Peptides against a protein of PDB entry 6UG1. Designs and how they scored, part 6

Target 1, 304 residues: chain A of PDB entry 6UG1
Amino acid sequence: SNEERKRRKYFHMLYLVCLMVHGFIRNEWINSKRLSRKLSNLVPEKVFELLHPQKDEELPLRSTRKLLDGLKKCMELWQKHWKITKKYDNVGLYMRTWKEIEMSANNKRKFKTLKRSDFLRAVSKGHGDPDISVQGFVAMLRACNVNARLIMSCQPPDFTNMKIDTSLNGNNAYKDMVKYPIFWCEVWDKFSKKWITVDPVNLKTIEQVRLHSKLAPKGVACCERNMLRYVIAYDRKYGCRDVTRRYAQWMNSKVRKRRITKDDFGEKWFRKVITALHHRKRTKIDDYEDQYFFQRDESEGIPD
Target 2, 301 residues: chain A of PDB entry 6UG1 as posed
Amino acid sequence: SNEERKRRKYFHMLYLVCLMVHGFIRNEWINSKRLSRKLSNLVPEKVFELLHPQKDEELPLRSTRKLLDGLKKCMELWQKHWKITKKYDNEGLYMRTWKEIEMSANNKRKFKTLKRSDFLRAVSKGHGDPDISVQGFVAMLRACNVNARLIMSCQPPDFTNMKIDTSLNAYKDMVKYPIFWCEVWDKFSKKWITVDPVNLKTIEQVRLHSKLAPKGVACCERNMLRYVIAYDRKYGCRDVTRRYAQWMNSKVRKRRITKDDFGEKWFRKVITALHHRKRTKIDDYEDQYFFRRDESEGIPD

## One batch from the design tools (peptide; made by RFdiffusion4, then SolubleMPNN)

Design b1_p8_6_s1 (from b1_p8_6, 4 letters changed)
Fold by OpenDDE base, seed 4:
Structure b1_p8_6_s1 (fold): chain B 304 residues (1-304), chain A 8 residues (1-8)
Amino acid sequence: as target 1 above (304 residues)
Amino acid sequence: SLFEEFKK
């Protein structure tokens, strides 16, 4: 019905705000001074120097290569720190079906919201789910004065799915769900004027995204619980930015059709949500990023 | 609230 379409759209919007606020709160928690002091001790001086290379005036790429090597070593150090990777409870922050939502509304399952103290303890001990691990990695980089962003792929229920039964085929194994991350890191490269993508936990990869990312879900089974629609970046200064364009190859032709921003009303609303979560002034880094997004829109072309 | 603007 038209009513069910409106209900699903509204619930998608509500769920999206809750996810984006969750990302904001986690981004605040990883700025903990107490955690920062502990995590900085995990990074040897030689690795710190690689994270902060001098500018090579002849070949800026040499400085970028040092930064990339420093980030690789940080991933290795993080793997040594992280002792226990817990499985997600149920589906974690991956996408739920409408049926799962309806069933969960009837069952007052108290989501055990992790407290700040428990989060800080989990990161400090190296015990937690993959999301906590990624968030802790971002905290370690920030402790080393690296301009690292927390990235969150927000997975609200698909409001474009109007099927009554949205049950996934029983073969949607936990392995297919977790094949691609929900949280990752970006690091500002001051030499190339680009964001470097870092997945320290899932794929254990570092990328300089040009046209596509390895972190973008591929295949039907993986996309059922992980649809690339809302990739939100949270920086150390409480900036909030939509960075979906980086990771979406087909933003205009495919991804936009699955977003609330497919219409003018949804676009205006989503901009208000971003603005409410963006607590810093614009910087030259934002200008370089917007220029990159513009070039990516031109390169995709206008969908016919 | 962000939601109160939707009820208008």
Scores: peptide ipSAE 0.018, ipTM 0.659, DockQ to the pose 0.495; fails the geometry check
Fold by OpenDDE base, seed 5:
Formats: C-alpha cells, sequence, structure tokens
Structure b1_p8_6_s1 (fold): chain B 304 residues (1-304), chain A 8 residues (1-8)
C-alpha cells in the first residue's frame, strides 16, 4: 500500500539516524585520553616516524610511500594486539529484513548495550567483535597524532523493498554477511591531498581509492545485508561527512535510487542530520575532498 | 527538533 511505503520510508529514516548517532558516540569513545595513552605504547618510534614523514619536495610520492608503509606496520601491530575476534550477536549492524524488524519488535530481546567502560576495556584487552577492533585501530592511529577517520557504512532497512515477506531465502551464511566490513578507517595523506582507505580487520587492505574500492560489496548474497548507501566519516574533531561518493562507483545511476536523498525532501532532511552531527568548522581538507567528489560526479555522468 | 518534525 501507499501507507506501508510511507511507514517503511519513515522507519528507514529513524533507523538511519540511530545508526549515525551510534557512529558519533563510538567516535567520541575512541577519543578517550586513557585509551590513547595505552594504545600509543603499541607503536614503536620507528613506526611513528613512518606515520609522520618529512615532505619530500622533489618527489612527494616518497612521503606517501612512507606513510603507507607506516600504516601497513600499524595493521600488523594491531593484529598482534587483538587476541579474540568475537562473532557478531545475530547480524550486528548489518542490514535487517523488514520481517526481522517486525519479529524483533514482538520479542522484548534485551539488547545488551555496550557501555563506554566495557568498550574501553574490550579495546585495551584486544577482545571484541570486528567493529570494536576497527574502532580501536582508529583510536591507536589518533593516539599517534594521525588524522584518522572512523568510517561507518550505515545499513538501515531497504525502504525500496516493498515485499510483504522480506525473509531471505535460506540462512545467508554468516561468511557472506561479514565478507565486507561495516566499519573501516580513512587516513589523511597531507602529501597527495587525498584520503587513504584502511581496512585493518576484514580484508586487511590499504587503498588509494580513485574510481572503485575493494570494500564496496559485490555479489547478490553479500549485498543482501550490506548495501553501500550511507558511508559516513567521523573525524577526530567531531566532523561528520557523507563520503559515499568515494566508495560508490555508480552513485548517480544505482546508489542514489536506494537512498533517502533520491528526492529533495530526503536530501534536505539528510543534510539536517549531517549538520546536527558535524561539530567543527570547514577546513581545506574538506575543500580537497569536495573537489574530488565533484570530479567523480562529472566522470560518472548522468545515468542514461 | 528532528524528531518533532516527524510527529506532525
Amino acid sequence: as target 1 above (304 residues)
Amino acid sequence: SLFEEFKK
């Protein structure tokens, strides 16, 4: 019905705000001074120097290569620190079906909300789910004065799916669900004036994204619980930015149709949500990023 | 604020 379409759109918007607020809160927690002091001790001086290379005036690419090598070594150090990777409870923050949402509303399942103290303990011990691990990795880089962002791929239920029964045909293997991450890291390269993508936990990869990312879900089974639609960046200064354009090859042709921002009302609403979560002034880094997004929009063109 | 715009 038209009413059910409105209900699903509304619930998608509410769920998206809850996810974005969750990302904001986790971004505050990883700024903990107590956690920072503990995690800085994991990074030896030689690796710290690679994270902070001098500018090579002859070949700035040499400085970028040092930063990339430092980030690789940080991923290795993080793997040594992390002792226990827990499975997600049910589907974690991956996308739920409408049927799962309705069933969960009927079942008073006490969601054990992880407290700040429990999170800080989990990161310090190296015990937790992959999301806690990625968040801890961002905290370690921030403890080393690296301009690292927490990235969250927000997975609200698909309001464009109007099927009454949205049960997935078969138990989508946990492996297919977790094949691609929901959380990752970006690091500012001051030499190339670009964000470097880092997945320290899932794919264990570092990318300089130009047109596409390895972190973008591919294949039907993987996309059922992980649709790239709302990739939100949380920086160390409590900035909040939509960075979906970086990771979406087909933003205009495919991704936009699955976003609330497909219409003017949804765009204005989503801009209000971003603005409410953005607690810093604009910087020259934002100008370089917006220029990159503009060039990506021009290069994709208008969908036929 | 954001929630109040949805209660109308």
Scores: peptide ipSAE 0.016, ipTM 0.662, DockQ to the pose 0.483
Fold by OpenDDE base, seed 2:
Structure b1_p8_6_s1 (fold): chain B 304 residues (1-304), chain A 8 residues (1-8)
Amino acid sequence: as target 1 above (304 residues)
Amino acid sequence: SLFEEFKK
């Protein structure tokens, strides 16, 4: 019905805000001074120096290579620190079906909301789910004065799915769900004027995204619970930015159709949400990023 | 609250 379409759109919007606020809160928690002091001790001086290379005036790429090597070593150090990777409770923050939402509304499953103290303890001990691990990795980089962003791929229910029964046609194995991350890291490369993508936990990869990312979900089974639609970046200064354009190869042709921002109302609404979560002034880094997004939009073109 | 602006 038209009513069900409106209900699903509204619930999608509400769920999206809750996810974005969750990301904001986690981004605040990883700025903990106590956690920072503990995590900085995991990074030896030689690795710290690689994270902060001098500018090579002859070949700036040499400085980028040092930074990339430093980030690789930080991933290795993080793997040594992390002792226990817990499975997600049910689907974690992966996308739920509409049927699962309806069933969960009836079942007062007390989502054990992880308290700040429990989060800090989990990161500090190296015990937690993959999201906590990624968030802790971002905290470690921030403890080393690296301009690291927490990235969150927000997975609200698909309001474009109008099926009454939205049950998944199969037991999508937990492995297919977690094949791609929901949380990852970006690091600012001051030499190339680009964000470096870092997945320290899932794919254990570092990439300089040009046209597409390895972190973008591919295949039907993976996309059922992980649709790339709202990739939100949270920086150390409480900036909040939509960085979906980086990770979406087909933003205009495919991704936009699955976003609330497909129409003017949704665009204006989503901009208000971003603005409410953006607690810093614009910087030259934002200018370089917006220029990159512009070039990506021009290169994709407008779908016919 | 952020939620109250969404009820309008």
Scores: peptide ipSAE 0.017, ipTM 0.678, DockQ to the pose 0.401
Fold by OpenDDE base, seed 1:
Structure b1_p8_6_s1 (fold): chain B 304 residues (1-304), chain A 8 residues (1-8)
Amino acid sequence: as target 1 above (304 residues)
Amino acid sequence: SLFEEFKK
């Protein structure tokens, strides 16, 4: 019905705000001064120097290469720190089906919300789920004065799916779900004026995204619980930005159709949400990023 | 609340 379509849109919007607020809160927690002091000790001086290379005026690419090598070494150090990777409880922050939402509304299952103190302890010990591990990695880079963002791929239920039963059948449902990350890192390269993508936990990869990312889910089974629609960046100064354009090859043709921003009402609403979560002034870094997104929109074109 | 700002 038209009413059920409206209800699913509203629930999608509500769920999206809850996810974006969760990302904001986790981004605040990883700015903990106590945690920062502990995590800085994991990074040797030689690795710190690679993270902060001098500008090579002859070949700026040499400075970028040093930064990339420093980030690779940080990923290796992080793997040594992280002792226990826990499985997610159920589906974690991956996309729920409409059936799972309805069943969860009937079952007053107390979501055990992790407290700030427990999160900080988990990161400090190296014991937790992959999301906590990524968030801790971002905290370690920030402890080394690196301009690192926490990236969250928000997975609200698909309001475009009007099927009554959306149950997922699959023997490997968990493996397919966790094949691609929900959280990752971006690092600002001041030499190339670009964001570097870092997945320290799942794919263990570093990318300079041009047209596509390895972090974008591929294949039907992986996309069932991980649809790239809302990739939100949280910086060390409590900035909040939509960076979906970086990771979406087909933003205009495919991704927009699955976003609340497909219509003017949804666009205005989503802009209000971003504005409410954006607690810093605009910078030249935002100008370079917006220029890159503009060039990506022009290069994709408008779908015919 | 953040939600009260979005109901306006």
Scores: peptide ipSAE 0.017, ipTM 0.678, DockQ to the pose 0.240

Design b1_p8_6_s2 (from b1_p8_6, 4 letters changed)
Fold by OpenDDE base, seed 3:
Structure b1_p8_6_s2 (fold): chain B 304 residues (1-304), chain A 8 residues (1-8)
Amino acid sequence: as target 1 above (304 residues)
Amino acid sequence: SLFEEFEK
């Protein structure tokens, strides 16, 4: 019905705001001065120097290579720090079906909201789910004065799915769900004027995204609980930016159709949400990023 | 500049 379409759209919007606020709160928590002092001690001086290379005036790419090597070593150090990777409770922050949402409304499942103190302890001990681990890795890089963003792929229920029963086929193993991350890191490369993508936990990869990312979900089974639609970046100065364009190969043809921003009302609404979560002034980094997104839109073209 | 602090 038209009513069910409106209901699902509204619930998608509400759920998306809750996810984006969750990302904002986690981004604040990882800025903890106490945590920063503890995590900086995990990074040896030689690795710190690689994270802060001098500008090679002859070949700026040499400086980028040092930064990439520093980030690789930070991932290795982080793996040594992280002792226990817990499974998600149920599906974590992966996408729920409409049936699961309806069943959850009837069952007052007290989601155990992790307190700030418990989060800081979990990161400090190296005990937690993959999301906590990624968030802690971003905190470690920030403790080393690296301009590291927390990236969140927000997974609200699919308002474009109008099926009554949205039960997943029983074969969607936990393994397929967690094949791709929900949280990752980006690091600013001041030499190339680009964001470097870092997944320290799931795929354990560093990439310089051009047209496609390794972190973009592929295959039907993986996409059922992880649809790339809203990739939100949270920086150390409480900036909030939509960076979906980086990770979406087919933003205009495929991704936009599954976003609330497919219509003018949804675009205006989503812009208000981003603006409410963006607590810093614009910088030249934002200009370089917007230029990159513009070039990516031109290169994709308008879908026929 | 606020920018140089971000590039650090």
Scores: peptide ipSAE 0.006, ipTM 0.498, DockQ to the pose 0.019
Fold by OpenDDE base, seed 1:
Structure b1_p8_6_s2 (fold): chain B 304 residues (1-304), chain A 8 residues (1-8)
Amino acid sequence: as target 1 above (304 residues)
Amino acid sequence: SLFEEFEK
C-alpha cells in the first residue's frame, strides 16, 4: 500500500539518523585523551617520521609514498596489537531485513549497548569486533597527529524493497555479510590534496580511490546486508560529511535510487541531518574534496 | 586557527 511505503521511508529515515548518531558518538569516544596516550606508544619514531614526511618540492609523489609506507607499517602494528577479533552479535550494524525489524519489535531483546568505558578497555586490550578494531586504528592514527577520519557505511533497511517477506536464505550468510567492511579509515594526503582510503582490518588494503574502491560491495549475496548508500565521514574535529560519491562508481544511475535523497524532500531532510552532526567550520580540505566530487559527477554524467 | 596547522 501507499501507507506501507510511507511507513518504510519514515522508518528508514529514523534508522539512518540512529546509525549516523552512533557513528558520531564512536568518533567522540576515539578522541579520548587517555586512549590516545596509550595508542601513541604503539608507533615507533621511525614510523611516526614516515607519517609526517617533509614536502618534496621536486617530486611531491615521494612524500605521498612515504606516507603510504607509514600507513602500511601502522596496519602491521595494529594487527600485532589486536589479539581477539570477536564475531558480531547477530548482524551487527549490517542491514536488517524488514521481517527481522518486525520480529525485533515484538521481542524486547535488550540490545547490550557497549558503554564508553568498556569500548576504551576493548580498544586498549585489542579485544573486540571488527568495528571496534577499525575505530581503534583511527584513534591510533589520531594519536600520531594524522588527520584520520572514521568512515561508516550506514545500512538502514531498504525502503525500496516492498516485499513482505525479506528473509535471507543462506548457509554462508555471515561470511558474505562480513566480506566487505562497514567501518574503515580515510587519511588526508596534504601532498596530493586527496583522501587515502585505509581498511586495516577486513581487506587490509590502502587505496587512492579514483573511479572505484575495493571496499564497495560486489555480488548479490554481499549486497543483501551491505548496500553502499550512505558513506559518512567523521573527522577528529567533529566534522560530518557525506563521502558516498568517492566509493559509488554509479552514484547518479544506481545509488541515488536507493537513497532518501532521490527526491527534494529527502535531500533537504538529509542535509539537515548532516548539518546537525557537523560541528566544525569549513576548511580548504573540504573545498578540495567537493571539487573532486564535482569532477566525479561530471565524469559519470546524468543517466539518460 | 587549529585547521591552518594541518595545511602546513
Scores: peptide ipSAE 0.006, ipTM 0.495, DockQ to the pose 0.018; fails the geometry check
Fold by OpenDDE base, seed 2:
Structure b1_p8_6_s2 (fold): chain B 304 residues (1-304), chain A 8 residues (1-8)
Amino acid sequence: as target 1 above (304 residues)
Amino acid sequence: SLFEEFEK
């Protein structure tokens, strides 16, 4: 019905705000001074120096290579620190079906909210789910004065799915769900004026995204619980930015159709949500990023 | 409430 369409759109919007606020809160928690002091001790001086290379005036690419090597070593150090990767409870922050949402609303399952103290302890011990691990990795980089962003791929229920029964046609194996991350890291490369993508936990990869990312879900089974629609970046200064354009090869042709921002009302609403979560002034880094997004929009073109 | 539904 038209009513069900409106209900699903509204619930999608509410769910999206809750996810984005969750990302904001986790981004605040990883700025903990106590956690920072502990995590900085995991990074030896030689690795710290690689994270902060001198500018090579002859070949700036040499400085980028040092930074990339430093980030690789940080991933290795993080793997040594992390002792226990817990499975997600049910689907974690992956996308739920409408049927699962209806069933969960009826079941007053007390979701055990992870308290800030428990989060800090989990990161500190190296015990937690993959999201906690990624968030802790971002905290470690920030503890080393790296301009690292927490990235969250927000997975609200698909308001464009109008099926009454939205049950998945198969037992999508947990492995297919977690094949691609929900959380990852970006690091600012001051030499190339670009964000470096870092997945320290899932794919264990470092990427300089040009046209597409390895972190973008591919295949039907993976996309059922992980649709690239709202990739939100949270920086150390409480900036909040939509960085979906980086990771979406087909933003205009495919991704936009699945976003609330497909219409002017949704665009204005989503901009208000971003603005409410963006607690810093604009910087030259934002200018370089917006220029990159502009070039990506021009290169994709407008779908016919 | 809604946030508690996300952290499970």
Scores: peptide ipSAE 0.011, ipTM 0.626, DockQ to the pose 0.049
Fold by OpenDDE base, seed 4:
Structure b1_p8_6_s2 (fold): chain B 304 residues (1-304), chain A 8 residues (1-8)
Amino acid sequence: as target 1 above (304 residues)
Amino acid sequence: SLFEEFEK
């Protein structure tokens, strides 16, 4: 019905705000001075120097290569720190079906919201789910004065799915769900004026995304619980930016159709949500990023 | 600003 379409759209919007606020709160928690002091001790001086290379005036790429090597070593150090990777409870922050949502509304399952103290303890001990691990990695980089962003792929229920039964076809194995991350890191490369993508936990990869990312879900089974629609970046200064364009190859032709921003109302609403979560002034880094997004829109072309 | 010091 038209009513069910409206209900699913509004529930998608509410769920998206809750996810984006969750990302904001986690981004605040990883700025903990107490955690920062502990995590900085995990990074040897030689690795710190690689994270802060001098500018090579002849070949800026040499400085970028040092930064990339420093980030690789940080991933290795993080793997040594992280002792226990817990499985997600149920589906974690991956996408739920409408049926799962309806069934969960009837069952007052108290989402055990992790408290700040428990989060800080989990990161400090190296014990937690993959999301906590990624968030802790971002905290370690920030402790080393690296301009690292927390990235969150927000997975609200698909409001474009109007099927009554939204049960997933087949044994959507936990392995297919977690094949691609929900949280990752970006690091500002001041030499190339670009964001470097870092997945320290899942794929254990570093990328300089040009046209596509390895972190973008591929295949039907993986996309059922992980649809690339809302990739939100949270920086150390409480900036909040939509960075979906980086990771979406087909933003205009495919991804936009699955977003609330497909219409003017949804776009205006989503901009208000971003603005409410963006607690810093604009910087030149934002200008370089917006220029990159513009070039990516031009390169995709206008969908016919 | 603290961000401008990162671009220097």
Scores: peptide ipSAE 0.007, ipTM 0.488, DockQ to the pose 0.017

Design b1_p8_6_s3 (from b1_p8_6, 6 letters changed)
Fold by OpenDDE base, seed 4:
Formats: sequence, structure tokens, C-alpha cells
Structure b1_p8_6_s3 (fold): chain B 304 residues (1-304), chain A 8 residues (1-8)
Amino acid sequence: as target 1 above (304 residues)
Amino acid sequence: DFFKEFEE
């Protein structure tokens, strides 16, 4: 019905705001000075020096290579620190079906909201789910004065799915769900004027995204609970930016149709949400990033 | 500095 379409759209919007606020809160928690002091001790001086290379004026790529090597070593150090990766309770922050949402509304499931103190303890001990691990990795990089962003792929229920029964066909195995991350890291490369993508936990990869990312979900089974639609970046200065364009190869032709921003009302609403979560002034880094997004839009073309 | 692209 038209009513059910409206209900699903509004619920999607509400759920998206809750996810984006969750990302904002986690980004604040990883800025903990107490946590920073503990995590900085995990990084040896030699690795710190690689994270802060001098500008090579002859070949800026040499400086980028040092930074990449430093980030690789940080991932290795993080793996040594992280002792226990817990499985998600149920589906974690992966996408729920409409049926699962309806069933959950009837069950007063007390979502055990992790307290800030428990989060800080989990990161300090190296015990937690993959999301906590990624968030802790971002905290470690920030403790080393690296401009690291927390990235969140927000998974609100699919308002474009108008089926009454939205049950997943077959045993969507936990392995297929977690094949791609929901949280990752980006690091600013001041030499190339680009964000470097870092997945320290799931795929254990570092990439300089050109046209596509390894972190973008592929295949039917993986996309059932992880649909690339809203990739939100949270920086150390409480900036909030939509970085979906980086990770979406087909943003204009495919991804946009599944976003609330498909129409002018949704675009204006979503911009208001981003603005409310963006607590810093614009920087030149934002200009370089916007230029990159513009070039990516031009290169994709306008779908006929 | 986070705001000074060239100094950090």
C-alpha cells in the first residue's frame, strides 16, 4: 500500500539518524585522552616516524610509501594487541529485514547498550567485536597524531523493498554477512592529497581507492545485510561527511535509487542531518575531497 | 595542525 511505503520510508529515515548518531558517539569515545595515552604506547618510535614522513619534494610518492608502510606496521601491531574478536550478537549493525524489525518491535529486546567505560575497557584489553576493534584502531592512529577518520557504512532497512515478507532466502550464513566490514578507517595522505582506506580487522587491507574499493560488498549473499548506501566519515575534530561516492562505483546509476536522497526532499533532509553532526569548520582537506567526488561523478556520467 | 594541511 501507499501507507506501508510511507511507513517504511519514515522508519528508514529514523533508523538512519540513530545509526549516524551512534557513529558520532563512538567517534567521541575514541577521542578519550586516557585511551590515547594507553594506545600511543603500542606504537614504537620507528613506526611513528614512518607515520610522519618528511615531505620528499623530488618524489612525493616516497613520502606516501613511508606512510603506507607505517600504516601496515600499525595494522600488525593492532593484531598483536587484539586478543579476542567476539562474534556479533545477532546481526550487529548489519541490515535487518522488515520482518525482523516487526518481530523485534513485539519483543522488548533490551539492546545492551555498551557504556563508554565498557568500550574503553574493551579497547584497552583488546577484547570485543570487530566494530570495537576498528574503532580502537582509529583511536591508536589518533593517539599517534595521525589524521584518521572513523568510517561507518550505515545499514538502515531497505525502504525500496516493498515485499510483505522480506525474509532472507535460505541460511544467510554469518560468514557471508561479515565478509565485508561495517566500520573501517581512512587516513589523510597530505602528500597525495587523498584519503587512504584502511580495513585493519576484516579484510586487513590498505587501499588508495580510485574507481572501486575492495570494501564494497559484492555478491547477492553479502549484499543482503550489507548494502552500500550511506558511508559516513567521522574525523578527530567531529567533522561528519558523506563519503559514499568514494566506495560506490555506480552511485548515480544504482546507489542513489536506494538512498533517501533520491528525491529533493530526502536530499534536503539528509543534508540537515549531516550538518547537525558536523561540528567543525570547512578545511582544504574537504575541498580536495569534494573535488575528487566531483571528478568521480563526471567520470561515471549521468545515467540516461 | 588538522586545519593546516601543510604543517601536519
Scores: peptide ipSAE 0.016, ipTM 0.653, DockQ to the pose 0.017
Fold by OpenDDE base, seed 3:
Structure b1_p8_6_s3 (fold): chain B 304 residues (1-304), chain A 8 residues (1-8)
Amino acid sequence: as target 1 above (304 residues)
Amino acid sequence: DFFKEFEE
């Protein structure tokens, strides 16, 4: 019905705000001075120097290569620190079906919200789910004065799915769900004027994304609980930016149709949410990033 | 200056 379509759209919007606020809160927690002091001790001086290379005036690419090597070593150090990767409770922050949402409303399952103190302890001990691990990795890089962003792929329920029964086919194993991450890291490369993508936990990869990312879900089974639609970046200065364009190969042709921003009302609403979560002034880094997104939109073209 | 790193 038209009423059910409206209901699902509004519920998607509410759920999206809750997810984006969750990302904002986690980004605040990883700025903890106490945590920073502990995590900086994990990074030896030689690795710190690689993270902060001098600009090579002859070949700036040499400086980028040092930074990439430093980030690789940080990922290896993080794997040594992290002792226990817990499975998600149920589906974690992966996408729920409409049926699962309706059933959860009836069962009043108290989602145990992790407290700030418990989070800081989990990161310090190296015990937690993959999301906590990624968030801790971002905290470690920030402790080394690296301009590292927390990235969150927000997974609200699909308001474009109008099926009554939205049960997943029995083949969607936990393995397929967790094949691609929900949280990752980006690091600013001041030499190339680009963001470097880092997945320290799931795929254990470092990328300089041009047209596509390895972090973008592929295949039907993986996309059932992980649809790339809202990739939100949270920086150390409490900036909040939509960076979906970086990771979406087909933003205009495919991804936009699954976003609330497909219409003018949704675009204006989503812009208000981003603005409310963006607590810093614009910088030249934002200019370079917007220029990159513009070039990506021109290169994709308008879908025929 | 922390602002210079965001402006660079």
Scores: peptide ipSAE 0.018, ipTM 0.641, DockQ to the pose 0.019
Fold by OpenDDE base, seed 1:
Structure b1_p8_6_s3 (fold): chain B 304 residues (1-304), chain A 8 residues (1-8)
Amino acid sequence: as target 1 above (304 residues)
Amino acid sequence: DFFKEFEE
């Protein structure tokens, strides 16, 4: 019915806000001064120097290469620190089906909300799920004065799915679900004026995204619980930005159709949510990023 | 000052 379509749209909106607020809270927690002091000790001086290369005026690419080498070494150091990777409870923050949502409303499962103190202890010990591990890695880079963003791929239920039964078939659901991350890192490269993508935990990769990312889910099974629709960046100064354009090859033709921003009402609403979570002034970094997104929109073209 | 640290 039209009523059920409206209900699913509004529930998607509410769920999306809850996810975005969760990302904001985690971004605040990783800014802990106590945690920062502990994590800075994991990074040797030689690696710190690679993270902060001098500007090569002759060839700025040499400075970018040093930064990339520093980030690679930080990933290796992080793997040594991280002792226990826990499985997610159920589906974690991956996308739920409409059936699972309806069933969860009936089952008073006490969501064990992880407290701030428990999170900080988990990161400090190197014990937790992959999301906690990525968040801790961002905290370590920030402890080394690197401009590192926490990236969250928000997975609200698919309001475009109007099927009554949305049950996912098959036991292999967990492996396919966790094949691609929900959380990752971006690092500002001041030499190239671009964000570097870092997945320290899942794919263990560093990339400079041009047209597509390795972190974008591929294949039907992987996309069932991980649809790239809302990639939100949280910076060290409590900035909040939609960076979906970086990771979406087909933003205009495919991704937009699955977003609340497909219509003017949804666009205006989503902009209000981003604005409410954005607690800093605009910077030149935002200008360079917006220019890059503009060029990516022009290069994709408008779908016919 | 606060903004210089973000641009560097």
Scores: peptide ipSAE 0.019, ipTM 0.633, DockQ to the pose 0.020
Fold by OpenDDE base, seed 5:
Structure b1_p8_6_s3 (fold): chain B 304 residues (1-304), chain A 8 residues (1-8)
Amino acid sequence: as target 1 above (304 residues)
Amino acid sequence: DFFKEFEE
């Protein structure tokens, strides 16, 4: 019905705000001074120097290569620190079906919210789910004075899916779900004037995204619970930015159709949500990033 | 400078 379409759109919007606020809170928690002091001790001086290379005036690419090597070593150090990777309870922050949402509303399951103290302890011990691990990795980089962003792929229920029963029947459902991450890291490369993408936990990859990312979900089964729609970046200064354009090859042709921003009302609403979560002034980094997004929009073209 | 602190 038209009413059910409106209800699903509204619920999608509410769920998206809750996810974005969750990302904001986690971003605040990883700025903990107590956690920073502990995590900085995991990074040897030689690795710290690689994270902060001098500018090579002859070949700036040499400085970028040092930074990339430093980030690789940080990933290795993080793997040594992390002792226990817990499975997600149910689906974690991956996309729920409409049926699962309805069933969860009927079952007053006490969502055990992880407290800040429990999070800090989990990161410090190296015990937790993959999301906590990624968030801890971002905290370690920030403890080393690296401009590292927490990236969150927000997975609200698909308001474009009007099927009544959306139950996912399959034994491999968990493996397919966790094939691609929900959280990752970006690091600012001041030499190339670009964000470097880092997945320290899932794919264990570093990439400089030009047109395509390895972190973009591929295949029907993987996309059922992980749809690339709202990739939100949270920086160390409490900036909040939509960086979906980086990771979406087909933003205009495919991704936009599944976003609330497909219409003017949704665009204006979503911009208000971003603005409410963005607590810093604009910087030159934002200008370089917006220029990159503009070039990506021009290169994709307008969908026919 | 706030901008330098963010870029560094």
Scores: peptide ipSAE 0.019, ipTM 0.628, DockQ to the pose 0.019

